# Designs tried in a protein design run: peptides against a protein of PDB entry 4JHK. Part 71

Target 1, 212 residues: chain A of PDB entry 4JHK
Amino acid sequence: EDYKIQSFDLETQKLLKTALKDPGSVDLEKVSSVIVDQSLKDQVFSREAGRICYTIVQAEAKQTNGSVFRRNLLNRLQQEFKAREETRKRSTQEWVCLVSFICNIFDYLKVNNMPMVALVHPVYDCLFRLAQSDALKNEEEVDCLVLQLHRIGDQLEKMNVQLMDELFNLLRDGFLLQEDLSSMGRLLLLEILEFRAGGWKLSDTAQKYYYS

## One batch from the design tools (peptide; made by RFdiffusion4, then SolubleMPNN)

Design b2_p11_4_s4 (from b2_p11_4, 3 letters changed)
Fold by OpenDDE base, seed 2:
Structure b2_p11_4_s4 (fold): chain B 212 residues (1-212), chain A 11 residues (1-11)
Amino acid sequence: as target 1 above (212 residues)
Amino acid sequence: SDSVSWADLAE
């Protein structure tokens, strides 16, 4: 498969390509760090990063039955998660990149073809933070929230329906009661409310938009 | 949510 890694220098591209095919021959801690660093800068890459990470995890498991890459990846991700409020304060863009990356890892990095239970609460924590009044007034954060719910909402709900109900109570209240929402933000909240009410289903056109 | 190692939980 072809992976979108053209944003890296040639040496790093080679490193990543080698990790995808022969993970035992590279420093997997370095690989994980590079992927996380870039994912925190580029929200579009964060989705590709999820796919890359899953491939490396599977390749290492098959090659050595090891999990060095996954451990390093999750350790770094957890560190970034712990500092999420500081990140949000520093840069909204970096914050939404972090959320996007965590959500994409949840989406792609399956263990035994199942979602990682360890990431359920962290993902919800991020989404709940985006659903707070101070975040809902920021269109960039609303965009991120709605995008993630489109991509992984159905999976998250299966893991914890109670938390999803609570989250959408906040979104409904935001839609109905919060006065400083942008027009687009309000439309996005309405759309996601309807999306869940419709069973997390999109039209073919909408499917391509959110999952391309 | 961050009191336990994610890496350990994934094992």
Scores: peptide ipSAE 0.559, ipTM 0.903, DockQ to the pose 0.863
Fold by OpenDDE base, seed 5:
Structure b2_p11_4_s4 (fold): chain B 212 residues (1-212), chain A 11 residues (1-11)
Amino acid sequence: as target 1 above (212 residues)
Amino acid sequence: SDSVSWADLAE
């Protein structure tokens, strides 16, 4: 398989390639840090990072029955999550990258073909934060919220339908009642409300847009 | 979500 790691220097690319094939021969803490750092800068890479992380986790499990990489990855991710309000205050772009990466890890890093239960509440916490009034007025945050719900909303609902109902109550109220929504933001909220109501099913054109 | 280790929960 080919992984999109051309954004890294040659030395780091070599490190990542080795981790994918022979994880026991590299510093997996360093590997996890490199992946997280780049994912927090590049929302596009964060999706590829999900695939990379899954491959490394599987390779390590097969090679040594270990979980060093996953443990380091989750520890770093949790650190970033704990500091999420400060990140949001500093940079909206970094904040939406963080949310995107957490959601992508939830989407791709499955254990025994199941989502990691440990990430359910953290993901919902991020989405609920994006659904607050101060976030809904920012189109960049609305874009992120809607994108994640398109990608993992159906999976999240299966894990906790009550939280999903509560989240969409907030989105409905934002759509109907919040005065300082942008026109595009309001349209995006309407679209995602209809998307869930339709059973989380995407058209062919929408699938290309969100999963290309 | 902040009080329990994600890594521990995943194991």
Scores: peptide ipSAE 0.559, ipTM 0.903, DockQ to the pose 0.837
Fold by OpenDDE base, seed 4:
Structure b2_p11_4_s4 (fold): chain B 212 residues (1-212), chain A 11 residues (1-11)
Amino acid sequence: as target 1 above (212 residues)
Amino acid sequence: SDSVSWADLAE
């Protein structure tokens, strides 16, 4: 397997590669921290990070039946989540990276091939925050919101349809009533409304785009 | 979602 970790320095790349193959031989707290740090800076990496995290979790489980990495990862992620409003105020970019990473962890870090129940409400909390009026006017936040819903909306709905209904009520209202949406933002909201209404179905081309 | 440990819930 090829993992896209070229953005890290060589020492960190070695650390990550070792974690992927022999997690017991490295400081898994450090590994988790490095992954989270980079994911908060690079939204594109956050997708790969999910895959990397899953692999490390599986490797550790196989090697020692341990869950040190997962615990450290989730602890750090939860810390960032708790500070999400501060992060948003400081940097929209970091905020959407955080949301993206949480959603990607939800998408990739399966337990017994099922989504982690622990992440359902945190993910919804992030998406609801992006669906507020002050966020909908920011195209970067709308982009993030719509992207995540394309990737994990169907899974999230299966976990809690009531929350999804509430979320999309906000999106509908934003689309119809909010005047300071960008043209692209409005189009994205319309698209995602129709996407869900259509049963969360993506074409092969669209799937490649969102999951690349 | 802020008060309960995600790590604990995952196990």
Scores: peptide ipSAE 0.564, ipTM 0.905, DockQ to the pose 0.856
Fold by OpenDDE base, seed 1:
Structure b2_p11_4_s4 (fold): chain B 212 residues (1-212), chain A 11 residues (1-11)
Amino acid sequence: as target 1 above (212 residues)
Amino acid sequence: SDSVSWADLAE
């Protein structure tokens, strides 16, 4: 199986490849840190990182019935989450990468083929933050919000429909009432409102766009 | 969500 890790140096690539096959032979805390660090810089990688993390988790479970990697990953991710407001103020790009990575972990890192309940509220917290007026005026944050909802909105709704209703009430209000929304931002909000109303169903074109 | 360990909740 091929993973997109060419952005790392050769030593780190070797570390990641070994973690994928023989997780017990490497420092899994270091592996988790490297993955998180890169995911905070590259939103495209954060998608791949979800798949990588899932593979490592499965490999460790099969090898030792352990969960050291998952524990380290979640601990680091929670640390970044706790500091999310500071991150947002420092760099919008890093903030949207953080949100993207958390959402991708939610999407890929399933336990017994089920979403991690522990991540439901954190994911919603991130999306609610993106739905606030000060964030909706920033196209980069709106792009992130809409992208995540396209990818995991249906799964999140199944976990808590009440929170999803509340979130979309904010998005509807933003679409209708917020005067400093850009034209593109307004169009994106309208599109995601219609997307949910249509049962979260992606067209073939949209599928390629959001998952390529 | 900030008061509980995600790692602990996952186990």
Scores: peptide ipSAE 0.561, ipTM 0.902, DockQ to the pose 0.848

Design b2_p11_5_s1 (from b2_p11_5, 3 letters changed)
Fold by OpenDDE base, seed 1:
Structure b2_p11_5_s1 (fold): chain B 212 residues (1-212), chain A 11 residues (1-11)
Amino acid sequence: as target 1 above (212 residues)
Amino acid sequence: SEPPWSSLSEP
């Protein structure tokens, strides 16, 4: 199986490849740190990173019945989450990358083939932050919000439908009442409202219309 | 303070 790790230098690529195959032979704290650091810089990589993390977790469990990598990964993510407001102030790009990565970890890092309950509220907290008026006026944040809801909205709703209802109440109000929304932002909000209303499904025609 | 995510993820 191929993993998209070409953005790393050769030494780091070797480290990651070894972690995927023989996690017991590498510093898994370092591996987790490298993955988080890159995910905070590249939103596209954050998607692949989720898959990579899951593979390493499974490999370590199989090899040693250990969970060193998962523990280090989650500890680092929790640290970044705690500092999310500072990150947002410093860099919108890093902020949306952080949200994307946390959502991707939620999506890929299953425990007993189930979502990690511990990540449910942190994910919702991120999405609620993106749904605030000061964030909805920023197209980059709206794009992130809508993208994550497309990817994991159905799973999140199954974990807590009440929070999802509250979130979409904010999105509806933003769509209808917030005057400083961009045209694209308004279109994205409309699309995601319709997406959920359709059972987290959208026709190909509708999808092309909103993202054209 | 919130408990560590890692502790909550471990069965």
Scores: peptide ipSAE 0.502, ipTM 0.907, DockQ to the pose 0.761
Fold by OpenDDE base, seed 2:
Structure b2_p11_5_s1 (fold): chain B 212 residues (1-212), chain A 11 residues (1-11)
Amino acid sequence: as target 1 above (212 residues)
Amino acid sequence: SEPPWSSLSEP
């Protein structure tokens, strides 16, 4: 399979490709660091990064029965999560990249084909932060929130329906009551409310209506 | 503080 790693220099690309095929021959701490660094800068890559991480985890487990990469990856992610408010203040773009990456890791990095329980609350914490009034007024944050809920909302709800209910109460209130939403932000909130109400799916017509 | 994610993710 091909992975979207063109944003890296050739040496780093080689490192990543080797990690994907022969993880025992590379510094997996360095690999994890590089992936996290790039994911914090490129939201599109953060999606691909989830898939890359899963592949490396599986390759290392198969090759050496090790978990060095996963450990280093999660440790770094936890550090970034802890500093999420500082990141948000510094750069909205980096903040939404961080949220996107954490959500993508939740989506791809399964343990025994199940989501990692350890990531459930951190993911909800990120989404709840995006659902606050000061974040809902920023279309970039609303875009991120709605995108993640489209990707992993159904999985998250299965892990904790109470938190999902609380989150969507905030979103409904934002949609109905918050005055400084952009027109697109309001449409996105309406769409995601309908998305969940419809069992985490939209018709092709509805999808086209909101995103055309 | 929260426990390390890595420790909770290991089988």
Scores: peptide ipSAE 0.502, ipTM 0.907, DockQ to the pose 0.798
Fold by OpenDDE base, seed 4:
Structure b2_p11_5_s1 (fold): chain B 212 residues (1-212), chain A 11 residues (1-11)
Amino acid sequence: as target 1 above (212 residues)
Amino acid sequence: SEPPWSSLSEP
């Protein structure tokens, strides 16, 4: 397996590689911390981070039947989540990175091959925040919202259809009533509305229209 | 305060 960890210094790369193969030989709290730190800076990495985290969790489970890494990861993530409004005020980029990372952890880090129930409400809370009028006017936040719904919307709906209905009511209202939406933002909202209506799938024609 | 996510993650 190839993991995109070239953005880290060589020492950290070594640490991560060791964690992937022999998690019992490294400080797993430190490993979780560096992954979270980088994920808050790079939204693209956040998806890779999900894959990395899953691998470490599996390796630790196999090696010691332990869950030290997962515990530390979730504890740090929860701390960042708690401070999400301050993060958003400081940096929209860091905020969308945080949302992306939480969603990617939800997507990749399964427990007994099932989504982590603990992350369902936090994920929805993030998406609801992105669906507020003050966020919908920011194209970067709209991009993040739509991207996450494309990736994990079907899984989230299975966990709580009521919250998904409420979320999409906000998105529909934003599409219709929000005056300061960009043209692209409006297109993205329309697309995601149609995406869900179509069973979380896009036709080839629709895909070309929105993404070509 | 909310319970730790880590405590809710294990079945």
Scores: peptide ipSAE 0.502, ipTM 0.906, DockQ to the pose 0.737
Fold by OpenDDE base, seed 5:
Structure b2_p11_5_s1 (fold): chain B 212 residues (1-212), chain A 11 residues (1-11)
Amino acid sequence: as target 1 above (212 residues)
Amino acid sequence: SEPPWSSLSEP
C-alpha cells in the first residue's frame, strides 16, 4: 500500500515508512509528533494522516501488542484541542487544519471496528464552535464545517443524535437569522441542511468532490 | 482537568 508522504524530507519519509512496517524499531513518540505537526499545516495531508495513523496502530498492536503510538498521538491531539481558541485567534488556517485532523482521526482510527468514544464530544465541540455566529461569517470556517459534516456526520449522529439535533438547530438559525453571512456561506449551510434531511446521502458528483 | 483521551480510548 502506498502512502502520500512526499511533503516530508527524505529522512522523515524513511522514518514514516519504517513506522508503517516495523513500528517497534522507531521512536513512536517522534513519529506521532511529526504526523501531528504536518497535519496542523496541511489540510490535505490530515486525511492521509488518518490512514497512516490507523496502519501504525494496527502494526504496533500486531508486532508488540503495544499502544505507544496511539497514546502519544491522542495526548498530543488533546493538547492541541485544549489550546484551540488560541489557535483560532492566531490563524484561521491552523484552526481549520486542527478540526480537519481531529475529524479525520475520528473517521479512520477505529478501535475494535468502532469509532473512538473518547473523540465524540471533542469533535462535536469543534463543530459547535464552527457553528457560532463569529465563525459562520467566515467562509473558510463554514467550508471546514460543511466538509466535516459531509465526511463524518452520519457516524457522529449514530453516536449522539441529540447533539446533532442541537448542532443543526444552530445551523438553521444561522442560515435564517444571521445577517452577515456571505452568499456562499448561506448556500453551503442550506446544502448541509438538505444533506442531513436526505439521510446523509451524496450524489456521485458530490462524493467525488468531498472524498477525492 | 480533563481525563486523558488515551485512557478513555482503552478497551
Scores: peptide ipSAE 0.503, ipTM 0.909, DockQ to the pose 0.746

Design b2_p11_5_s2 (from b2_p11_5, 3 letters changed)
Fold by OpenDDE base, seed 4:
Structure b2_p11_5_s2 (fold): chain B 212 residues (1-212), chain A 11 residues (1-11)
Amino acid sequence: as target 1 above (212 residues)
Amino acid sequence: SMPPWSELSVP
């Protein structure tokens, strides 16, 4: 397996590679911290981070039947989640990175091949925050919202259809009533409404219309 | 306060 870790220094790359192969030989708290730190800076990496985290979790389970990495990862992630409003005020970019990372952990880090129930409400909380009027006027936040719904919307709906209905009510209201939406933002909201209505699938024709 | 996610993640 190839993991995109070239953005880290060589020492950290070595640490991550060792964690992937022999998690018992490294400080897994440090590993989790490094992954979270980078994920908060790079939204693209957050998806790769999900894969990395899953691999480390599986390796540790196989090696020692332990869950030290997962525990430390989730503890740090929860700390960042708790401070999410302050993060958003400080940097929209860091905020959308945080949301992306939480969503990607939800997507990749399965427990017994099931989504982590503990992350369902936190993910929805993030998406609901992105669906508020003050967030919908920011194209970067709209991009993040729509991207996550494309990636994990179907899984989230299976976990709680009521919350998904409530979320999409807000999105419809934003589409219809939000005056300071950009043209692209409005288009993205319309697309995601159609995406869910179509069973979380998009036709080739529709994809070309919205993304080409 | 929220319960720790790490504790809620065990099936």
Scores: peptide ipSAE 0.447, ipTM 0.882, DockQ to the pose 0.739
Fold by OpenDDE base, seed 1:
Structure b2_p11_5_s2 (fold): chain B 212 residues (1-212), chain A 11 residues (1-11)
Amino acid sequence: as target 1 above (212 residues)
Amino acid sequence: SMPPWSELSVP
């Protein structure tokens, strides 16, 4: 199986490849740190990173029945989450990458083939932050919000429908009442409202319309 | 303070 790790130097690529195959032979704290660092810089990689993390977790469990990688990964993510407001102030790009990565970990890193319950509220906290008025005026944050809801909205709703209802109440109000929304932001909010209303799916034609 | 995610994630 191929993993998209070409953005790393050759030494780091080797480290990651070894972690995927023989996690017991590498420093898994270092591996987790490298993955998180890169995910905070590249939102596209953060998607792949979720898959990579899951593979490493499974490999370690199989090899040693251990969970060193998962523990280090989650500890680092929690640290970044705690500092999310500072990150947002410093760099919108890093902030949306952080949200994307946390959502992707939620999506891929299953425990007993189930979503990690511990990540439900942190994910919602991130999405609620993106749904605030000061964030909705920023197209980059709206894009992130809508993207994550497209990817994991159905799973999140199954975990807590009340929070999802509350979140979409904010999005509806933003769409209808917030005057400083960009045209694209307003379009994206409308699309995601329709997406959920349609059972977390849209026709190909509708998708092309909103993202053309 | 919130509990560690790593502890909550242990089955």
Scores: peptide ipSAE 0.446, ipTM 0.884, DockQ to the pose 0.797
Fold by OpenDDE base, seed 3:
Structure b2_p11_5_s2 (fold): chain B 212 residues (1-212), chain A 11 residues (1-11)
Amino acid sequence: as target 1 above (212 residues)
Amino acid sequence: SMPPWSELSVP
């Protein structure tokens, strides 16, 4: 399999490639740290990071029946989650990277082919924060919110439909009542409302209408 | 206190 890690230096690329194939031969704490650090800087990388993390977890489990990588990864993520409000105050970009990464870990790092139950509430907490009035006025936060709902909304709803209903009540209110939404933000909220109403699916024509 | 995600995620 091909992984998009060309943004790292050659030494780090080698480390990651080795972790993917022979996790027992590298420092998995260091590997997890490198992945988290980069994911907190680059939102685009966070999706690829999810795939990388899943592969390393599977490889370690198969090779040594170990879970060192997953433990270190989740511990670090939990620390970042705990400090999420401070992160948001410091940098909107870092905040949306954090949310994106947590959501992508939820999406890719499944246990026994099921989402990790432990991440359900943390993910919803992040999305609810993005759905508050002070966040909806920021296009970066709206972009992040809508992107995550496109990616994992259907899975999250299966885990807790009540929370999803509550979340979308906030989004509907924001769409209808909040005056300081940007035109693009309003368009994105409308699209995601329609996306869920359509069973978390959009036709190719509809997708082009909103994002072309 | 928040329980560790790493422990809660063990199958």
Scores: peptide ipSAE 0.449, ipTM 0.885, DockQ to the pose 0.814
Fold by OpenDDE base, seed 2:
Structure b2_p11_5_s2 (fold): chain B 212 residues (1-212), chain A 11 residues (1-11)
Amino acid sequence: as target 1 above (212 residues)
Amino acid sequence: SMPPWSELSVP
């Protein structure tokens, strides 16, 4: 399989490719650090990073029965999560990249084919932060929120339906009551409300209406 | 504080 790693220099690309095929021959701490660093800068890569991470985790488990990469990855990710408010203050772009990456790790890094329970509350914490009034007024944050809910909302709800209900109460209130939403932000909130109400799916017609 | 994610959800 091909992975979208063109944003890295050739040496780093080689490192990543080797990690994907022969993880025992590289510094997996360095690999995890590089992936996290890039994911904090490129939201598109954040999605691909989840898939890359999953592949490396599986490769290491198969090759050495090790979990060095996953441990280092999660440790770094947890550090970034702890500093999320500082990140948001510094850069909205880095903040939404962080949220995207955490959500993608949740989506891809399965344990025995199940989502990591440890990431459930951190993911909800991020989404709840995006659902606050000061975040809903920023279209970039609304875009991130709605995108993640489209990707992992159904899985996340299965892990904790009560938190999902609370989250969507906030989104409904934002849609109905918040005055400083952009027109697109309001449309996105409406769409995601309908998306969940429809069982985390939209008809082709509805999808085209909102995103064409 | 929160527990280390790396120590949770381990097979």
Scores: peptide ipSAE 0.445, ipTM 0.884, DockQ to the pose 0.831

Design b2_p11_5_s3 (from b2_p11_5 with A6S)
Fold by OpenDDE base, seed 4:
Structure b2_p11_5_s3 (fold): chain B 212 residues (1-212), chain A 11 residues (1-11)
Amino acid sequence: as target 1 above (212 residues)
Amino acid sequence: SEPPWSDLSVP
């Protein structure tokens, strides 16, 4: 397997590679910390981070039947989640990175091949925050919202359809009533509304219309 | 105060 870790310094790359193969030989708290730190800076990496985290979790389970990495990862992630409003005020970019990372962890880090129940409400909380009027006027936040719903919307709905209905009510209202939406933002909201209505699938024609 | 996510990780 090839993991995109070239953005780290060589020492950290070595640490991550060792964690992937022999997690018992490294400080897994430190490993989780560096992954979270980088994920808060790079939204693209956050998806790769999910895959990396899953691999480390599996490796540790196989090696020692332990869950030290997962515990440390979730603890740090929860700390960042708790401070999410301050993060958003400081940097929209860091905020959307945080949301992306949480969603990607939800997507990749399965327990017994099931989504982590602990992350369901935190994910919805993030998406609901992105669906507020003060966030919908920011194209970067709309991009993040729509991207996550494309990736994990179907899984989230299975966990709590009521929250998904409430979320999409906000999105529909934003689409219809929010005056300071960008043209692209409005288009993306319309697309995601249609995406869910179509069973979380998009036709080839629709895909070309919205993304080409 | 919410419980630790790590304590709720098992489905």
Scores: peptide ipSAE 0.472, ipTM 0.885, DockQ to the pose 0.706
Fold by OpenDDE base, seed 2:
Structure b2_p11_5_s3 (fold): chain B 212 residues (1-212), chain A 11 residues (1-11)
Amino acid sequence: as target 1 above (212 residues)
Amino acid sequence: SEPPWSDLSVP
């Protein structure tokens, strides 16, 4: 399989490719650090990073029965999560990249084919932060929130329906009551409300209507 | 503080 790693220099690309095929021959702590660093800068890569991470985790488990990469990855992510408010203040772009990456790790890194329970609350914490009034007024944050809910909302709800209900109460209130939403932000909130109400799916017509 | 995610992710 091909992975979208063109944003890295050639040496780093080689490192990542080797990690994907022969993880025992590289410094997996360094690999995890590089992936996290890039994911905090590029939201598109954050999605691909989830898939890359999953592949490396599986490769290491199969090759050495090890979990060095996953441990280092999660430790770094937890550090970034802890500092999420500082990140948001510094850069909205880095903040939404962080949220996107955490959500993608939740989506791709399965343990025994199940989502990691340890990531459920951190993911909800991020989404709840995006659902606050000061975040809903920023279209970039609304875009991130709605995108993640489209990707992993159904999985998250299965892990904790009570938190999902609370989250969507905030989104409904934002849609109905918040005055400083952009027109697109309001449309996105409406769409995601309908998305969940429809069982986490939309018709092709509805999808085209909101995102055309 | 929360426990390490890495510890909780081990099967």
Scores: peptide ipSAE 0.473, ipTM 0.887, DockQ to the pose 0.850
Fold by OpenDDE base, seed 3:
Structure b2_p11_5_s3 (fold): chain B 212 residues (1-212), chain A 11 residues (1-11)
Amino acid sequence: as target 1 above (212 residues)
Amino acid sequence: SEPPWSDLSVP
């Protein structure tokens, strides 16, 4: 398989490649740290990071029946989650990277082919924060919110439909009532409302129109 | 205090 790790230096690329194939031969704490650090800087990388993390978890489980990588990864993510409000105050960009990464870990890092139940509430907490009035006025936060709902909304709803209903009540209110939404923000909210109403499905043509 | 996600994620 091909993984997009060209943004790292050659030494780190080698480390990651080795972790993917022979996780027992590398420091998996260091590997997890490198992945988290980069994901908190680059929102685009966070999706690829999800795939990388899943592969490493599976490789370690198969090789040594270990879970060192997953433990370190989740512990670091939980620490970042705990400090999410401070992160948001410091940098909107870092905040949306954090949300994106948590959501992508939820999406890719499944256990026994099921989402990790432990991440359900943290993910919803992040999305609810993005759905507050002070966040909806920021296009970066709206972009992040809508993107995550496109990617994992259907899975999250299966885990807790009540929370999803509550979340979309906030989004509908924001769309209808909030005066300081940008034009693009309003369009994105409308699109995601329609996306869920359509069963979390868009045609390939529609997807390209909005996000290509 | 929140329990560790790592502990809760054990299958």
Scores: peptide ipSAE 0.475, ipTM 0.886, DockQ to the pose 0.819
Fold by OpenDDE base, seed 1:
Formats: C-alpha cells, structure tokens, sequence
Structure b2_p11_5_s3 (fold): chain B 212 residues (1-212), chain A 11 residues (1-11)
C-alpha cells in the first residue's frame, strides 16, 4: 500500500516507512511528532496522515500488543487542541490544519472499529469555534468547517445529534443573518445545510454547482 | 482539568 509521504526528506520517509512495517524498531514518539508537525502545515497531508496513523496503530498492536504510538499521538494532539486559540491568532492556516487533522484522526483512528468517544467533544468544539461569527467571515475557516462536515458529519451526528442540531442552528443563523459573509462563504453554508438535510449526501450535479 | 485523551481511548 502506498502512502503520500513525498513531502518529507528521505530520512524521515524511511522512518515513516519503518514505523508502518516494524513500529517496534523506531522511536514512535518521534514518529508521532513528525506527523503532527507536518499535518499542521499541510491540510492535504492531514487526510493521508489519518490513514498512516491508523496503520501504525494496527501494526504496533499486532506486533507487541502495544499502544505507544497512539498514546503519544493523542497526547500531542490534546496539547495542540488546548492551545487552539493561540494557534488561530497566530495563523489561520495552522488552525484549519489542526482542525482538519483532528477530524481526520476521528475519521480513521477507530477503536474496535468504532469512533473514539474521547474525540467527539473536541471535534465539536473545533467545529463550533469555526461556526462563530468572527470565523464565519473568513472563507478559509468556512471552507474548513464545510469540508469536515462533508467528511465526518454523518459519523459525528450519530455520536451526538443534539450537538449537531445546535451547530447547524448557528450555521443557519450565520447564513441568514450575518451581513459580512462573503459570497463564497454564504454559498458554502447553504450547500452544507442542504447536504445535511439530504441525509449527508448531494447529487454530483449539486456538488459541482457549489464547488465550481 | 480535562482528562488525557489517551486514557479515555483505552478500551
């Protein structure tokens, strides 16, 4: 199986490849740190990173029945989550990458083939932050919010429908009442409202219309 | 304080 790790130097690529195959032979704290660092810089990689992390977790469990990688990964993510407001102030790009990565970990890092319950509220907290008025006026944050809801909205709703209802109440109000929304932001909010209303699915034609 | 995610993630 191929993993998109070409953005790393050759030494780091080797480290990651070894972690995927023989996690017991590498420093898994270092591996987790490298993955998180890169995910905070590249939102596209953060998607692949979720898959990579899951593979490493499974490999370690199979090899040693251990969970060193998962523990280090989650500890680092929790640290970044705690500092999310500082990150947002410093860099919108890093902030949306952080949200994207946490959501992707939620999506891929299953425990007994189930979502990690511990990540439900942190994910919602991130999405609620993106749904605040000061964030909705920023197209980059709206894009992130809508993207994550497209990817994991159905799963999140199954974990807590009340929070999802509350979140979409904010999005509806933003769409209808917030005057400083960009045209694209307003379009994206409308699309995601329709997406959920349609059972977390849209026709290909509708998707192309909103993202053309 | 918030409990560690790693602790909550252990089945």
Amino acid sequence: as target 1 above (212 residues)
Amino acid sequence: SEPPWSDLSVP
Scores: peptide ipSAE 0.475, ipTM 0.887, DockQ to the pose 0.801

